# Designs tried in a protein design run: peptides against a protein of PDB entry 8BZL. Part 266

Target 1, 228 residues: chain A of PDB entry 8BZL
Amino acid sequence: SYDRAITVFSPDGHLFQVEYAQEAVKKGSTAVGVRGRDIVVLGVEKKSVAKLQDERTVRKICALDDNVCMAFAGLTADARIVINRARVECQSHRLTVEDPVTVEYITRYIASLKQRYTQSNGRRPFGISALIVGFDFDGTPRLYQTDPSGTYHAWKANAIGRGAKSVREFLEKNYTDEAIETDDLTIKLVIKALLEVVQSGGKNIELAVMRRDQSLKILNPEEIEKYV
Target 2, 242 residues: chain B of PDB entry 8BZL
Amino acid sequence: SRRYDSRTTIFSPEGRLYQVEYAMEAIGHAGTCLGILANDGVLLAAERRNIHKLLDEVFFSEKIYKLNEDMACSVAGITSDANVLTNELRLIAQRYLLQYQEPIPCEQLVTALCDIKQAYTQFGGKRPFGVSLLYIGWDKHYGFQLYQSDPSGNYGGWKATCIGNNSAAAVSMLKQDYKEGEMTLKSALALAIKVLNKTMDVSKLSAEKVEIATLTRENGKTVIRVLKQKEVEQLIKKHEEE

## One batch from the design tools (peptide; made by RFdiffusion4, then SolubleMPNN)

Design b1_p25_1_s4 (from b1_p25_1, 11 letters changed)
Fold by OpenDDE base, seed 4:
Structure b1_p25_1_s4 (fold): chain B 228 residues (1-228), chain C 242 residues (1-242), chain A 25 residues (1-25)
Amino acid sequence: as target 1 above (228 residues)
Amino acid sequence: as target 2 above (242 residues)
Amino acid sequence: SAAAERAAERMYQEGAAASEIPDPP
């Protein structure tokens, strides 16, 4: 059976399946990423986890490697596929190159994966955007964003998902060298940015922090409330 | 006719490859990119659309990609497709260098990518790349060179050309103002600003919206340089005074 | 569009070489 090309150009030059995948991202929970001087911070809007749902299964922020973590907006099932492939690549890179991936490298890998799914027969685009943060081996903090098309860019700060516009507007106004001068200020900036779209304060925010030469730390609600 | 619009790149009854045409349409909406060949160099001038305060500094340029020490390209179209193709160009160039211990000739690099682009128009299960490229380069065979390639895998050498938004109007202006044999890099830069000022859908051309790279030869080495914003501002100012 | 038509014309004037499709990187 000739798998029909799912992603084709329209007469006006649009890739509708990619555009529709971007709409799927907009329906996702808001995620924010900020690069500080010596810290990267990811924040995600927590949807009310059903009382019977295992909280471990609803993680919106995940580690790809010891030096890289990712938040996403959009289809959770699609995200799992991307995360798993990225993790395998990170491990493979460590084995073959004997160094951890750079944040750019793994971002490019993910971006290329997404792009291929926009140019392959019988495949639809991934319905996810991702914020990828981490540290390169030289200790440089990095923040990248990918979208369903497979584009990627480096950012100082960015947001994805349903509240992304409002959060970006906030970040554009408030992201300054002074605002990220310290780790605590950087964390506060992320929290304040998320509070533009998240109701009920710190209880509905998942926050992850990665400092130079440190592992990913997920802040508990009490720790988050200290910054509010 | 419409039955062929939604399929992988196949011929219509009229012999048209609609998916390639539609890819070209996508490119027509992309930012304008100019290439001009001069006697003493080649330049690319591109519209910069992504002016975000939160964007991290791009090392080289937003729209202009260094391929190797002797070549650069600019892209019009789908950014993700462009990233894939520019990466492939770098890989091809690197493999050639490793194999032959000399830089790949400019046209050969362009042709290699064009073969890939063409393949994506012919084989089932693939869509065309929604990207046109301008290539600037220098090699010992032909000196300074400017090429254009499109989603079909076709390419051509040019003295001056344009891709992206308002490309037809830009090409018309280039045809009128390009003086064969008398084009210096300085005059080419002035021409690029003139054409961009007329073809970009902006009230006033600003340096923040224009990216320019030059490729020259200095002391037997190729130099690829992205102009500083101040230099672009000076070019714009000079144009406004004329 | 006029651009697409011109592109179509160019497709027939300049022969494209066929190569094996590399997997996108």
Scores: peptide ipSAE 0.054, ipTM 0.532, DockQ to the pose 0.074; fails the geometry check
Fold by OpenDDE base, seed 5:
Structure b1_p25_1_s4 (fold): chain B 228 residues (1-228), chain C 242 residues (1-242), chain A 25 residues (1-25)
Amino acid sequence: as target 1 above (228 residues)
Amino acid sequence: as target 2 above (242 residues)
Amino acid sequence: SAAAERAAERMYQEGAAASEIPDPP
């Protein structure tokens, strides 16, 4: 039955379906995350919304809770499933523990979910990587990345998707304490990083900012152009 | 490699889901469905291919389904799959109404079905649904709405869109003729006829081959109406005179 | 086919993430 083991080890010890899911991520639009001192910033490559499409329904950055947001690269429908599961967990945690999740906790939850889909019969891996940002209760800004395998790590800055390599190279050179000294400089760093792979200026960037003790703010195109 | 095409929906080496792509290709051969959002309403127009003279004159909409009092959909693709999905939409909407004593918001209903579609692309032993849908609706949150969903479980909101046969050409025409902010339901109906006349593989557009439904608000209530054949004939006649 | 490529592109890029499903009132 073709329905049994979807993700199996190769003779060489590779999980091909996980590797192929990582290739699916590389086809996704580029996303970048940067942790500042008192700010976290997510930026996503916004492909020109098709004429007559409602822009409201084209969002790649979403809130998981009041203190956590996520960007992703890869299959949008897969991402929606992960987002919904994460949102439910955030609410459940608030009810059972009486505190919001830490960014690490929800990242670990998402990572565990992804990992299970790499090991369970009759399931394919999720075709997504995610950047998860937010604030812990102590006000510490956090950035995590997950991939289709269910691995996760904490980062100062990172990128996923089609242009991730170029964006990471830029961040490795330009991420300094001086570059993140202010909120505005941190935002500027994200925009500059995305401009390495985005051909048209501020019109093709979706940018979200979360400051300490503030809700997620999606910047409008005019606000983005002030930094370009 | 052909091996990834024949199995349950798995990733190719390039990160593609071929079974989903093939399902979408199959929809390209289905009858054309068109949706247009106007300021004062929203409409669906669908090609009717099965004109059986023996079908009892109860012109039930073959391709347009009422989901609840505030929503309708049209389908392009495998009829049996469409029946399953439209039934599921009705059940979801009804369960929500019973639980919350309010109609389900349009986007929530669309999303709920899209999660089902996505599941059929991820779980073994399942094939993707060979169906795309257009949804029209009204709710208190966003007013009149038009959505499109595909076999992947992806969806989007639209001002105007098309699925099925010659959908790319139809979308191109809609992009040219759709006037943002100035679209009345009357103008939308005329545009629908214009686009269908050019995209349907028929020499002459006839009212028998076209189903049209409109969704409007009257006295604070949603009204879903399937146009009578005579009304469609008048629209076609008007188009031929322009 | 061009349709399949567009379909693939839509699977990765064009779909709305979970829009802010308005909280049920």
Scores: peptide ipSAE 0.061, ipTM 0.667, DockQ to the pose 0.782
Fold by OpenDDE base, seed 3:
Formats: structure tokens, C-alpha cells, sequence
Structure b1_p25_1_s4 (fold): chain B 228 residues (1-228), chain C 242 residues (1-242), chain A 25 residues (1-25)
């Protein structure tokens, strides 16, 4: 059985499976990331968890290592594979290099993994985009975004998922040095950005904060409401 | 015809590799990249299409990559494929340096990558890389060099060339204006601006939309420099005054 | 398309582009 290549070029030079994977991302819940001066903030749209779903099972923000966390939009099952691979790589790097990964390093690893799935026979692209945030060992805050193609870039702020366009438009207008002057202002910026697409207030937002030399902190709903 | 379009890297009845052709078509829609060889240096000039206000400024260049101390490249095509290939170039160059305690000759690095690109056209189950590259470099064997490679794994040395959008028109202009043996880096920079101004589908050439890198030799060392936006602005201004 | 034909020619000819720009010496 000649395993038909799933991802092939069209006559006009398009990789349709990658484009369709990007469409899958657009169907995902919105995620936003903002880099502040000494803080990185991730926010995710909480879809009303069906009353019977365990809230613990739908974590859209996860730690990859002590200094790196990731939010994603798209297929949750695909995200699990990427997260697990990234975590293993972070641990391997610590063992072999005796230093934690840089945010760029782990982003490049994830991007390379995604890219490989766009060239391998019998494999479809990952249906996920990711926002990867954290601190390098020198204390520099970083934000990267990667898509199903394996492309990645560093950002000051970005959004992925269903409401990403509106959130990005908001961030383009409102991301200023003054808007990120303090940790609290940075958090407020993320919340305001998400509120462009989330109809119900602070209850439908998951927010994670990583400050310099601190671990990832998930804010509780009460803490989020203080910023609204 | 359709039956061969869907299978990776097989010959059509006419002997065509449609997947490679389609990869080249994808590159035709990519941002323009120019390379010009001068007597005293080499340059790359690339169209910057991704001008987003929220991009982190840490990206000195979106399309120009330093490979080692003696070589740089620019890419046209799929960015993710380009990232994989540029990383591979760096690894090849580093391994050579470690093994031989000398920098890899420019053409050998280009050839090594071209073999990889070719393999992705030869072996079943892989698609071609949707990327063309321009390479600039210096080595003790040939001095300043400019190479181009495409998805097929083919490559060639050039005095001046272009890949990406409107590459054919750019090459035609380069042929007309390139003066063999008399090209200085200064004149090459002016030529690059002239060609980009005509080939980029923009009303006015802006320094924000152009990345330029130069490779020169100073005191027996290779210097790779990405021009600052102000320097590019000056080049554009000079062109507008002529 | 003319682009496809040029692509095909580039695949089979020595040199990446049919540029009349001379190869470096």
C-alpha cells in the first residue's frame, strides 16, 4: 500500500493540509500572550465546561519546565503529544547541558517537530498553534508563537484561536510601553484583550502569570476579577 | 496528470517531478531575495513582508541567517522549511569545523545541503522543501562567493541573482546593470535598491520592508553585517535622488 | 504555465536560474 503523502503541494504551491490545520486552530478557544518588562502573562478563553467535566482535565495552560509554559489553540489531543515531547526535551537538556532550556530553544524544538509532521508520509500536521512564554536564565522574558507549519516567531504580544484576529487588533492598538510598565498593568492588558472576544466577564478567563524568578501561577477567578 | 500530482516525488509520464515544480511555484510567491557579488564583498537584500508591530525586535533579520563566521544565507519560500534547512547548514558547518579545525568551504556547505534537498525529492514518503536559498560567503579557495539553490537540490554560483517574487524581472535588470569586474560593494548596494524598487509590488520602497546584509573582509577576518534601518533609508534616499 | 516550464528547466539544467549573469570565475 503506497501510503499516500498526506501533505503535498498543490499546483499553485500550497500545502493544503497545513492550511487546513490552521483552520483547525481557528476553531480552538482563544489564547493570548503578552510579554511585560519582568512578567509574562498567558490568558485563555474558558469555554463553559460542561457541568460534568472535571475542570482539571482541560488545562490549556501547562508548564513545560520551571521557566517555560505554553498555551495552545486547536486539537487538545495533538497538544498533549507536543507538550509531552517538549517536557522530555526540557528534562534531557537539563541533564545533558546542565542548564534549563531557553524559551527560544524549546520553541525551535517544537517548531521542528511540527515541521517534520508536514513532510512525513502517513502523518498529518499538528492541528495546534502554541504560545510559549518564559524566562531565559538571564532573566529575560520571552514570548514565542508557533503554528501547524512549524513556523515560529518572537512576539511582544500575540493571540491564537477563534478570536485571535480581534484580540491581535486590540493588542496592536493598546500594547505600549506604558501599558506594560507594571506587572499589574500587563495583566490588565491581557484581560482586556480577552474581553474583546469573551462575552461573560472574568469567570470565563483562565490566566497564568510567570514573574521573574518565580514559578507559573494560575490566577483564581477572584484574583482575575480584581483586574477587571 | 492528477494521479502524479498527489504522489510525492514521482516522475510523470512526461518525466516531470510535479511536486518539485509546485514547490518552486510556492517560492515564486515568496518575498524577493537578491544576491550580488562585488570585488570587495557580497550582499544579500531581502524583502521583509512580515512587518507586524507586535513582533519582538530581537529578530535582527527575518530572511537573512548567519550560518558561520564566513557565510550567510537568505531564504525564499516556506519559513518552517527554511528554519530546518538553516539549522542543518549551521550543524554541517559546525561539524566540519570540529572535524577539520578549519571553516567549511562555501561550496561544500552548499553542496551538503543540496544533497539533503535532493534526497527529499528522491526518497518516497517525503515532500520537497519549499525553499530556495541564496548563500554568500568567503573562503580562502575562491574568495567572495554567491550561490543559489532550489528545491530540486540543484545549485549554482552567481555574480548576481534573485529568488522569490518577480525573480525573472529582477534577474533581467541585474543582467543589464551588472558591470563585470567593476562592481564595488557600494555600487552593488545601489543596484540592489534599484532592482528591489522595481520588483517589489509597493508604491514606495521603505527601509522597513528591506533587509540587507553585507559580507566583507577586514583585517583578515570576515565581517557579516546587517545594515541598520537608517543605512537602508540612506540608500533608498540616494536612489530617489538619482 | 510559463512559471512551471521555467521551473522544469531549472530542475534539469546546471545552475539554479537561467540567468545570463556569468558564473563567478
Amino acid sequence: as target 1 above (228 residues)
Amino acid sequence: as target 2 above (242 residues)
Amino acid sequence: SAAAERAAERMYQEGAAASEIPDPP
Scores: peptide ipSAE 0.096, ipTM 0.497, DockQ to the pose 0.089

Design b1_p25_1_s4 (from b1_p25_1, 11 letters changed)
Fold by OpenDDE base, seed 1:
Structure b1_p25_1_s4 (fold): chain B 228 residues (1-228), chain C 242 residues (1-242), chain A 25 residues (1-25)
Amino acid sequence: as target 1 above (228 residues)
Amino acid sequence: as target 2 above (242 residues)
Amino acid sequence: SAAAERAAERMYQEGAAASEIPDPP
C-alpha cells in the first residue's frame, strides 16, 4: 500500500526516511548557536526577505518560553508544529511543576516527539533540526541540538542547515575561552561564523541574544553592523 | 525516483516532498488571485474562468469567500479541496468566537489551517491539498493583514502577492509598482487591474472575468464588499485611459 | 523545473516559523 508512510529499516539497518529528512534539513538556511559564559546567541542566515513580504512573519528564531529559544533548519511548516507543542509543554510544566523547564528537559521533549514520528505508522519524520538555547533556573547557559531522528546532544557551539559544515569548521577553530570571554566577543563569534557562508555581510543575518535573567532580544541590523 | 512520487508522505533521497511540489505545480495552472495591502484597507482580486451563462445561481463570488465578519480569502487550485478548506476556516473561526467571545486573530486562523495542511503532508493515507489561499483580514492586534498559504502548510504575511497562473510575473510587477507606506485602497485597486490586465491571457480585460473584494473599516466595524460589475468596469476603463 | 525549485524554496525558507500570535484572551 503506497499510502502508508512507514519508516522501516533497510536490509543494511538504515532508516532511509530519517536520512532523507536529514537531507531536507540541509536544504534549510543556516543556523548557528553559541554558548558563552553568561550569554547564548543564535544566528540565522536571513535570506533576503522577498520584497513585499512582512518581516514579522519571516522569523526563524522563536521563543519557546521566557528562558528558552529555538532556531531551526528544514521544513518551516514542520517546525511550526514542533514549536507549538514545545510551547504547550513549557506552559504545562510551569503549571504542574511550578518552575520553568530546563533547556535539557524541553530538548528531550522535542527529541522524543521527533523520535515518535520516526516509529509511528503512517507518519514521516520531521524534516527539521533545531538549535535550542537558554538558561536553566540556576543561571547556567545551555545549547542543545536535535535532528530528525530525535537524537540530541549538548554543545558549546554548533550549526545546522546548508552551510553547517563550513560554520562548524570555523567554530572548531575559533571557539576558545578567550573568544567567549565577553558577551560582545560571543556575539562577534556568531557573526563571524555566519559570514563564512552568508554573503553581503550583516544585512543577511538574523541574530538573537539571551543573557542571564533577560528575555530574548533580536538585534536590529544596525546593532549587528556594530559587530561586523 | 518514481516510487517517491506516488507516496504522499515520504521524503525523496534529496529531502523533497514530491507530492507537495506537484500540488504546488497544479496550483500554477489555476486562475490568478492577487492580494494587496493598503493603509486604509486590503483587497483580493481573482480571475473568473467559468463564465457559463447557464449557471442559475449567481454566486456573487466564485473564488472569494467570506470567512467571518473580519476575514475573507481567495483560492487557487482544486475547487473541491478549496471548499473543504474554506468550510474548515469558517468552523475554526466560529469555534474560537464561541469559546472566547472575540473574533479569532487573523494570523491564528491562518496558522490553524496551515497546521491541517501540514498534517496532510506528514500523515500517511492523505494527499496534500491542491490549494493555495490568500487571506485578507482585520484584527485589533495588527490591523489590516494579507497572508498567503500553500499545500505544504507554509504561510507568510505580505504587502502584496499573487497565486495561480502567471503568479511569478504578477509578483514581479507588484514588486515594481508597490510603494510601501503610500498605498491607498484606490491605488491598490488600480494596481490590481494593471497586474491582472498583463497577467491574464486575455486580449481585453473585462469585468465579467474579474472578481474584486475589499476589506475596510467603517465606524469601528469591518466591511467586506465584493465590487459590483459596474465598479470593476469603471476601474478597467480608468486603466485603459491611463 | 523552475516551478519545482520555487516550490522547494518556499517549503524550506520563505515561511513563518513562529509568529508572535497573540495569546488568546
Scores: peptide ipSAE 0.053, ipTM 0.645, DockQ to the pose 0.792; fails the geometry check

Design b1_p25_2_s1 (from b1_p25_2, 14 letters changed)
Fold by OpenDDE base, seed 1:
Structure b1_p25_2_s1 (fold): chain B 228 residues (1-228), chain C 242 residues (1-242), chain A 25 residues (1-25)
Amino acid sequence: as target 1 above (228 residues)
Amino acid sequence: as target 2 above (242 residues)
Amino acid sequence: MAAKLEEEKRNREEALKARIESLYE
C-alpha cells in the first residue's frame, strides 16, 4: 500500500503522509491569528495543563525573533525542531543581511523546510501547522499560515488545530475593517473567535499581542478578562 | 489500524505515530520512577529490581544515573536504549562544558536529547527509543528543576511526576498531596515513600527495593546523593508509623 | 485478585491515553 511507504504519490495523485500529517494537526488545540491595522494577535486554546506541570515548559506561542512570533498546532516535538531552525535562521539573517527577517521570509524558510521533509524518502512530514505573525521592517503587520505540506499563504485572519473550522467560519463572518479598527477591537475579535470552541471563557485562552515597534506581549488572565 | 505499525516513522490515517505509542506502552510496564521538586532540593525515587546474586558488579543504583555534577536522571523502559541515551546525555553535557567552560543548563540538556528522540520518530530506518526519563538538576537560571521526556521527544517541567508502572495512580496521589510552594525535601521524601508504597506491587515496601537520590545545594555546590539503605529504611519506618 | 488486575489495566490505559494526548498541542 502506498500509504505505508514513505511520502510518495498514490496512483490517484495523493501524498498520503502529508494528508495524514494534516490530521495530526487537527489533534492539536486551536490557534487563531488576526492581523489588525497596527497589531497582530495570536490566540490559543490552553490545553488543560496538568496541575503539577510547569507552565513555562508548555508554550504554544513562541518568539522566533523580536519582530516575529509563531503559534503551532500538532506534534509538540516536531514544532520544537521547526522553531529552533527558524530561530537560527532569524539570527543568521541578522548577521548576514544586517536586518531582521521579514515575516514572509521566515515563513518561506519554514515552508521550505517542511516541503523538504515531504520529498525526502528517509523522512516523514512534520506534523504541525503554524501561524506566523509579526512586523516587517517597514512596520507592516503580517500573518502567514503554513501546513505540513510546506504550503504557505498570507492571511488577514486564520485558524489551525481541532477547532479551526468553526473559528474560521466565525472570522469569515466577523472580520471587517470596523472589527479591527482599533487594537482593542482586534484583540476582542480574537477572543470572540476562540470562544466559539473554547469553553469557560478567558481562563482557557492564551493571547499574544505584537504592536508596531513593540515586543511580543503575552497577556495575563486578568488582562484577557477585560476583553471578555 | 495496525497496518501502520510496521513502519517506524509514518503517520496513520488519523495522524498517529503508532510506534511512538507502542514505545509508550512498553514503558508502562517498566519499574516505577518518581520525581519530586522541593524548595530546597529535588529527588528521584525508583523501584529497584532484584539484583542477581551472581552479578560481578553490584550496581549501587540501577535506575538512577548521574549525568554531570548538576544533573541526574532516572529511566523507565528498555535498558539498552536507556544506556545509549544516558551515555549521550553525558557526552552532550561534557561537550558543552568543554566548549563554554560552564555546565550545560538543565533544560538545554533535556532538549538536546529530546531532539535526538524526535529524530528517531521522523527519520526512516529508525525506531523510537523505548525509554522515558526523569531529569533532576540545578542551574543558575532556574534553580532546582524536574523534567520528564518520552519517546516522542516531547518533554515538560514538573513539580512532581511519575513514569513506568502505575504512573497514573502515582500522579493522582501526587496531585492530591503535593503542596505548591510549601514542599521541603524532607516532605518530598516522605511523599515519595507514601506514593511508592501504594504503587509498587509489593506487600511491604522494603529499602532494598527502592532507590532514592537527592539533589541539593551546599555551599554553592550541587550535591547529588543516593540515599543509603539505612536512610531509606528510616523513611519507610516513619511512614509506617504515621 | 481479578479486580486488582483490572484496576491496574485501567490505570495503565489511562496513563497511556494521557501520554498520547500530550503528544499534540
Scores: peptide ipSAE 0.373, ipTM 0.808, DockQ to the pose 0.881
Fold by OpenDDE base, seed 3:
Structure b1_p25_2_s1 (fold): chain B 228 residues (1-228), chain C 242 residues (1-242), chain A 25 residues (1-25)
Amino acid sequence: as target 1 above (228 residues)
Amino acid sequence: as target 2 above (242 residues)
Amino acid sequence: MAAKLEEEKRNREEALKARIESLYE
């Protein structure tokens, strides 16, 4: 059965290991990204952290550079590898090109990395999708999504993980120019979108906000509650 | 799907890595290891299963390994895999020290090994390591630390945790009795004995069957000490009197 | 004895399930 093969084409043209890696992504908790006018927002469903677990070691949202942030869904260990490689590339780019990466550049880098792992018979695909947000040096907000196949696209809004379908349906209905007219409205949109799949309100949501010419800000629970 | 249970580490149709899951299952049958973080130190307590009188006593610790001056670990799972990983940890720590002239931060060491573990789950021709580890350490960045890692290459920081046999029950007990912000090393030791007494498959807990190491700071230096049998006996006695 | 073994088995299964779930974020 070709569905038991390594990452090779089936007779019908499927890469089953890539498709199955996408199923691994669906096991991850939900992440949502929204591009506003002058803001990018990432929201994630907080996994119930075990009572005795250190919260600092549980990160679904991470900075890749000062101007780029990423949320992921899927295999945590796989994500760490991708994040580390991306961070190194961001720093390398600053040193060699003397400018920070564009969001598209680093997304393409990550996508290319993922793609290579789909083409090597000695490797399985990465079991992660990522939402990559940030600002280009010209101040343009960007949102990209990449999946285990190494494909990537720019989005106005998107979601990944187990609740992604419901969140996307919500965003398709509610993402309008009016809904993102202000930073606060954009944040509210993300929260409302997550509340479609997250139980118990704002306590189970983590939000990261990046505004133009500002560093990444992780909102505390009290700040999130102001928007609920 | 069961058809992937005998394969290398590839995704099932449902997105599962069965070889990683099976490695974790194997660890569930290993001897119990506990880690507890206190305000003034951190400890590891491990079940010693191989108590043969003819074993060379030079093996001061069967389950607890010193990694460097600031870190130690305990292992649950396949012994051969554990030996490879503990050796690798020592090498990583040593290379870092030589390169940067500073001890490796605790989380960096854990991460470095976890990247290796992860690679063994992603590259063909390799199987996952059948080992989970608890790490204790001190560094200038975060102070006393406790980490757990599994065959997937995932890791996390913990205030208290358990790996190996009856780990779920142990974790439940730790959740119940661990007092956040008020845990002293003394109370942590008592808690470790309490948990081991209930989770180990022994009628009576004995000092011969338990290894305990503590990591403390004295005069600006990290001190890693494996408790003597007599000290462990005293802890057990205290618990029995309560 | 049988009841104890069954309980231990259940505990191991629960622990494993929780750990497997922890693989995904």
Scores: peptide ipSAE 0.341, ipTM 0.757, DockQ to the pose 0.846
Fold by OpenDDE base, seed 4:
Structure b1_p25_2_s1 (fold): chain B 228 residues (1-228), chain C 242 residues (1-242), chain A 25 residues (1-25)
Amino acid sequence: as target 1 above (228 residues)
Amino acid sequence: as target 2 above (242 residues)
Amino acid sequence: MAAKLEEEKRNREEALKARIESLYE
């Protein structure tokens, strides 16, 4: 069965393991990214933390570097591996090149990593998609998406995970220059987009904001409610 | 090349890793392990299933492993896999200590092992470890900590949790009885006995069937202590009187 | 006895389901 071959193309040219890894992504909670004028915003559907679980250990948004953060959807353990590799690369780049990575650079690194795992018989694909946001050293805001195949693209706005389709449809309708004219409007856009798929309002949303020349800020629930 | 494909954990059409799920299922049949975080300590309580009269009385702990001076773990699942993983934990902790001249932070040790677990779910010729672990520890960053990890390499911090047989029922009871902010080690021990008494598939809870370890801080040092059988008996007796 | 076994089975299945769901974020 071609379905069980990791690196074998089907007769019709499909890489089933990559496609199935994409299905794993759809099992993840929704994440949304929006690039504003001078801001990048990541929003995620907060998974209901089990009673007695430490919320600190449940993170869907993480910093890769001071200027780059990532949200993912899919296999949590796989994500950790990718995140760790990316962090190491970011630090290595700073040491060797003496500048922070560009968002595109680190995205390409992650994408290349993922791609290699689609081509090795000894490895299954990563079961994650990622939204990577940040600022280049020149202050340009960037948003990229990667998928299990190792493809990546730059976006103005995008979503991944189980509710991605609905969120994308919302963004396609509502992402305008006016809608991102201010930082607050951009944040509001992300929240509104997430509310298409997230029930019970701001309590189930985690929001990370990175402004130009500022560090990543994770908004607290009270701050989120101000935008709702 | 084809031989590795058959032994690699792969995605199902639905994006599932069945080998990981099957490993988790196997763990569901293992002896119950509980972890409870208290304000003044953390504990592990584990079901001891292998009671053999020919076992050397010196055998102190079957399911609870000391990892270093600041951490211990309990295991649910395949014993051989558990032995490998616990050994790796010790090695990781030791290497860290040698490299940094300080004990490894609890979460970092957990994460390091979880990365290994994850690798065994992704690389060819490997199978997932059929083991879940509970970790207890103390470090200067977060104080007393309780973690759970599974065959996928996923982990989380907990105030109280359970793995192995009847874990769902145990977790339900923990949710009901765990009082956030008010949990003392003494109360945690009582809660552990209460939960084990209800979740263990035994007619009567006995001290010989339960292993309990506590992790506390005394004079700025971590103390990991496995309770003596007599101490466990007293806990059981106290529970029966309530 | 049968009822207890069924309940235990159900509990295991529910626990397993929850754990499987926890694999994805």
Scores: peptide ipSAE 0.379, ipTM 0.804, DockQ to the pose 0.847

Design b1_p25_2_s1 (from b1_p25_2, 14 letters changed)
Fold by OpenDDE base, seed 5:
Structure b1_p25_2_s1 (fold): chain B 228 residues (1-228), chain C 242 residues (1-242), chain A 25 residues (1-25)
Amino acid sequence: as target 1 above (228 residues)
Amino acid sequence: as target 2 above (242 residues)
Amino acid sequence: MAAKLEEEKRNREEALKARIESLYE
C-alpha cells in the first residue's frame, strides 16, 4: 500500500517513494564526474540510440550556465524539468546578484527542489541523480552530486546510474594527486573509469570538459580516442 | 488503522499522529547526536557515518551546522530534510538580525522552526520532517543553552540530551553521570566521549567517526569551534586510559 | 493464425520494452 501513496513515512520510518526513485536512477546510463586541479570532467555512457532516434535530442550532459554543467541518470523527462528550473535560476541569479551562481548554490537549489517534491502532496520524487560540475567565480573547480531525496555533497570524483558502483570502486582506487596532475590525465581517468562499465570502448562515451575560464567543451569521438 | 498510516498527517481514532511517530522512528535509525550544557560552555557531539574517500575535503562538520555567530545545531534524520531546516534556521536568524539589529534569542529561533515543523504535521499535503535537532547557543537572556526539537514541532531545553540511534540509552547514561552545577566544558567533553563510545554501533571509537563542536564565550564574544581530529583523538585516548 | 498472433504479441512487448527503456537515460 505504501508503494502507491504519495511520499509518506512507512511504519518503520522509510520514505518508499524516495527509495524507489533511487531505483529509477539505477536504470539510467552511467555518468561520471571528476574534479581535477584546473579542470572538471563529465563522462557519460551513450545508450544505444534507437536506429530512428535523433542523437541530437538525447543530451545526458547539459549546460546550466556558462560556468556550470550537469550530467544526470534516471528519468529523462524528470531531468528536463530540473534542468530548465536550474537554468532559469542561473539566469535569475545573474540578473539579481550580478554574478554567476556558484556550483554549490545551484546544487543547493536543485537539491531543495528535489526535496520539496519528496514532501509535497500530489507530487512524486524526481527519478534522477545529477552530477553538477563547474567553476566558481574565484576559479575553483567543483563537483557536486544530488539524488532523488534532495541530498547533495561535494566530491572529488563520483558516479551515478547503472554502473556507478563499479565506477566508484575504480575511482576510489585510482583517484590520486598524480592521476589528476594534468588536464589530460584527468580526462584519461574519466575515460578509464567509464570503460569499467561501457562496452566497445570510446565510441560509447560522451565527454564534457570545462577548464578554468573556458566554456564547456564536448569532446568528439576522435578526441576521445586520443585518450584511450 | 492502515488508512491513517498512508495518508497525510491526520489523527488516528486513538488520537495519534502516525506520520509523526514514523518520522521519529526514522530518526531513531540516524547517527547519534549528543548535547551537553556546561557552566562555561555547551557542546555538540555527533557520529560521522558517511566517510568516503572520494568526498571533497569537508571543511565543515557533516552533522553540525553553524546557524549564526551565537548558535549551532546538530541533526539526526533525513539529510535532505535537515538541509532544508538548517537553511531555514539561518534565514530566520538573518531576518531577525536585519529587522531588530540584534541577534535572535536562542529560544525564539528554536520556536520559529518548531512552528514550521508543526505546520508540516497539521496542514494537508505535507509530511513531517524526518529530523530532530539539537541546538546550542548563547544569548544575553539565558546564557548558554541547549534545546532539542522533534518532528512534531515540540521542543525543550536540556542540560544534556541525545537524539538518533540509541538515544534512550545515552540519555540514561547522561542522567547518571551529569553533575549539575559542577559540569565544566572539559568534563562535558569527556562525558560525551564516554557516552558515544557506548552508544555508537562501532567496535572502536575513532576520531574520524566523531565530530564535536564547542560553544564558548571569550572576551564577550561567542566562539563556535569544531574540534580538530587530533583533539578528538586526545579525548578518546584519555577515555581509554580511564 | 496462432503463430501470427504470438508474433504480434511479441512485437508489442518488445516495442513496449523499448519505450520503457527510452524513459531512462
Scores: peptide ipSAE 0.221, ipTM 0.601, DockQ to the pose 0.164

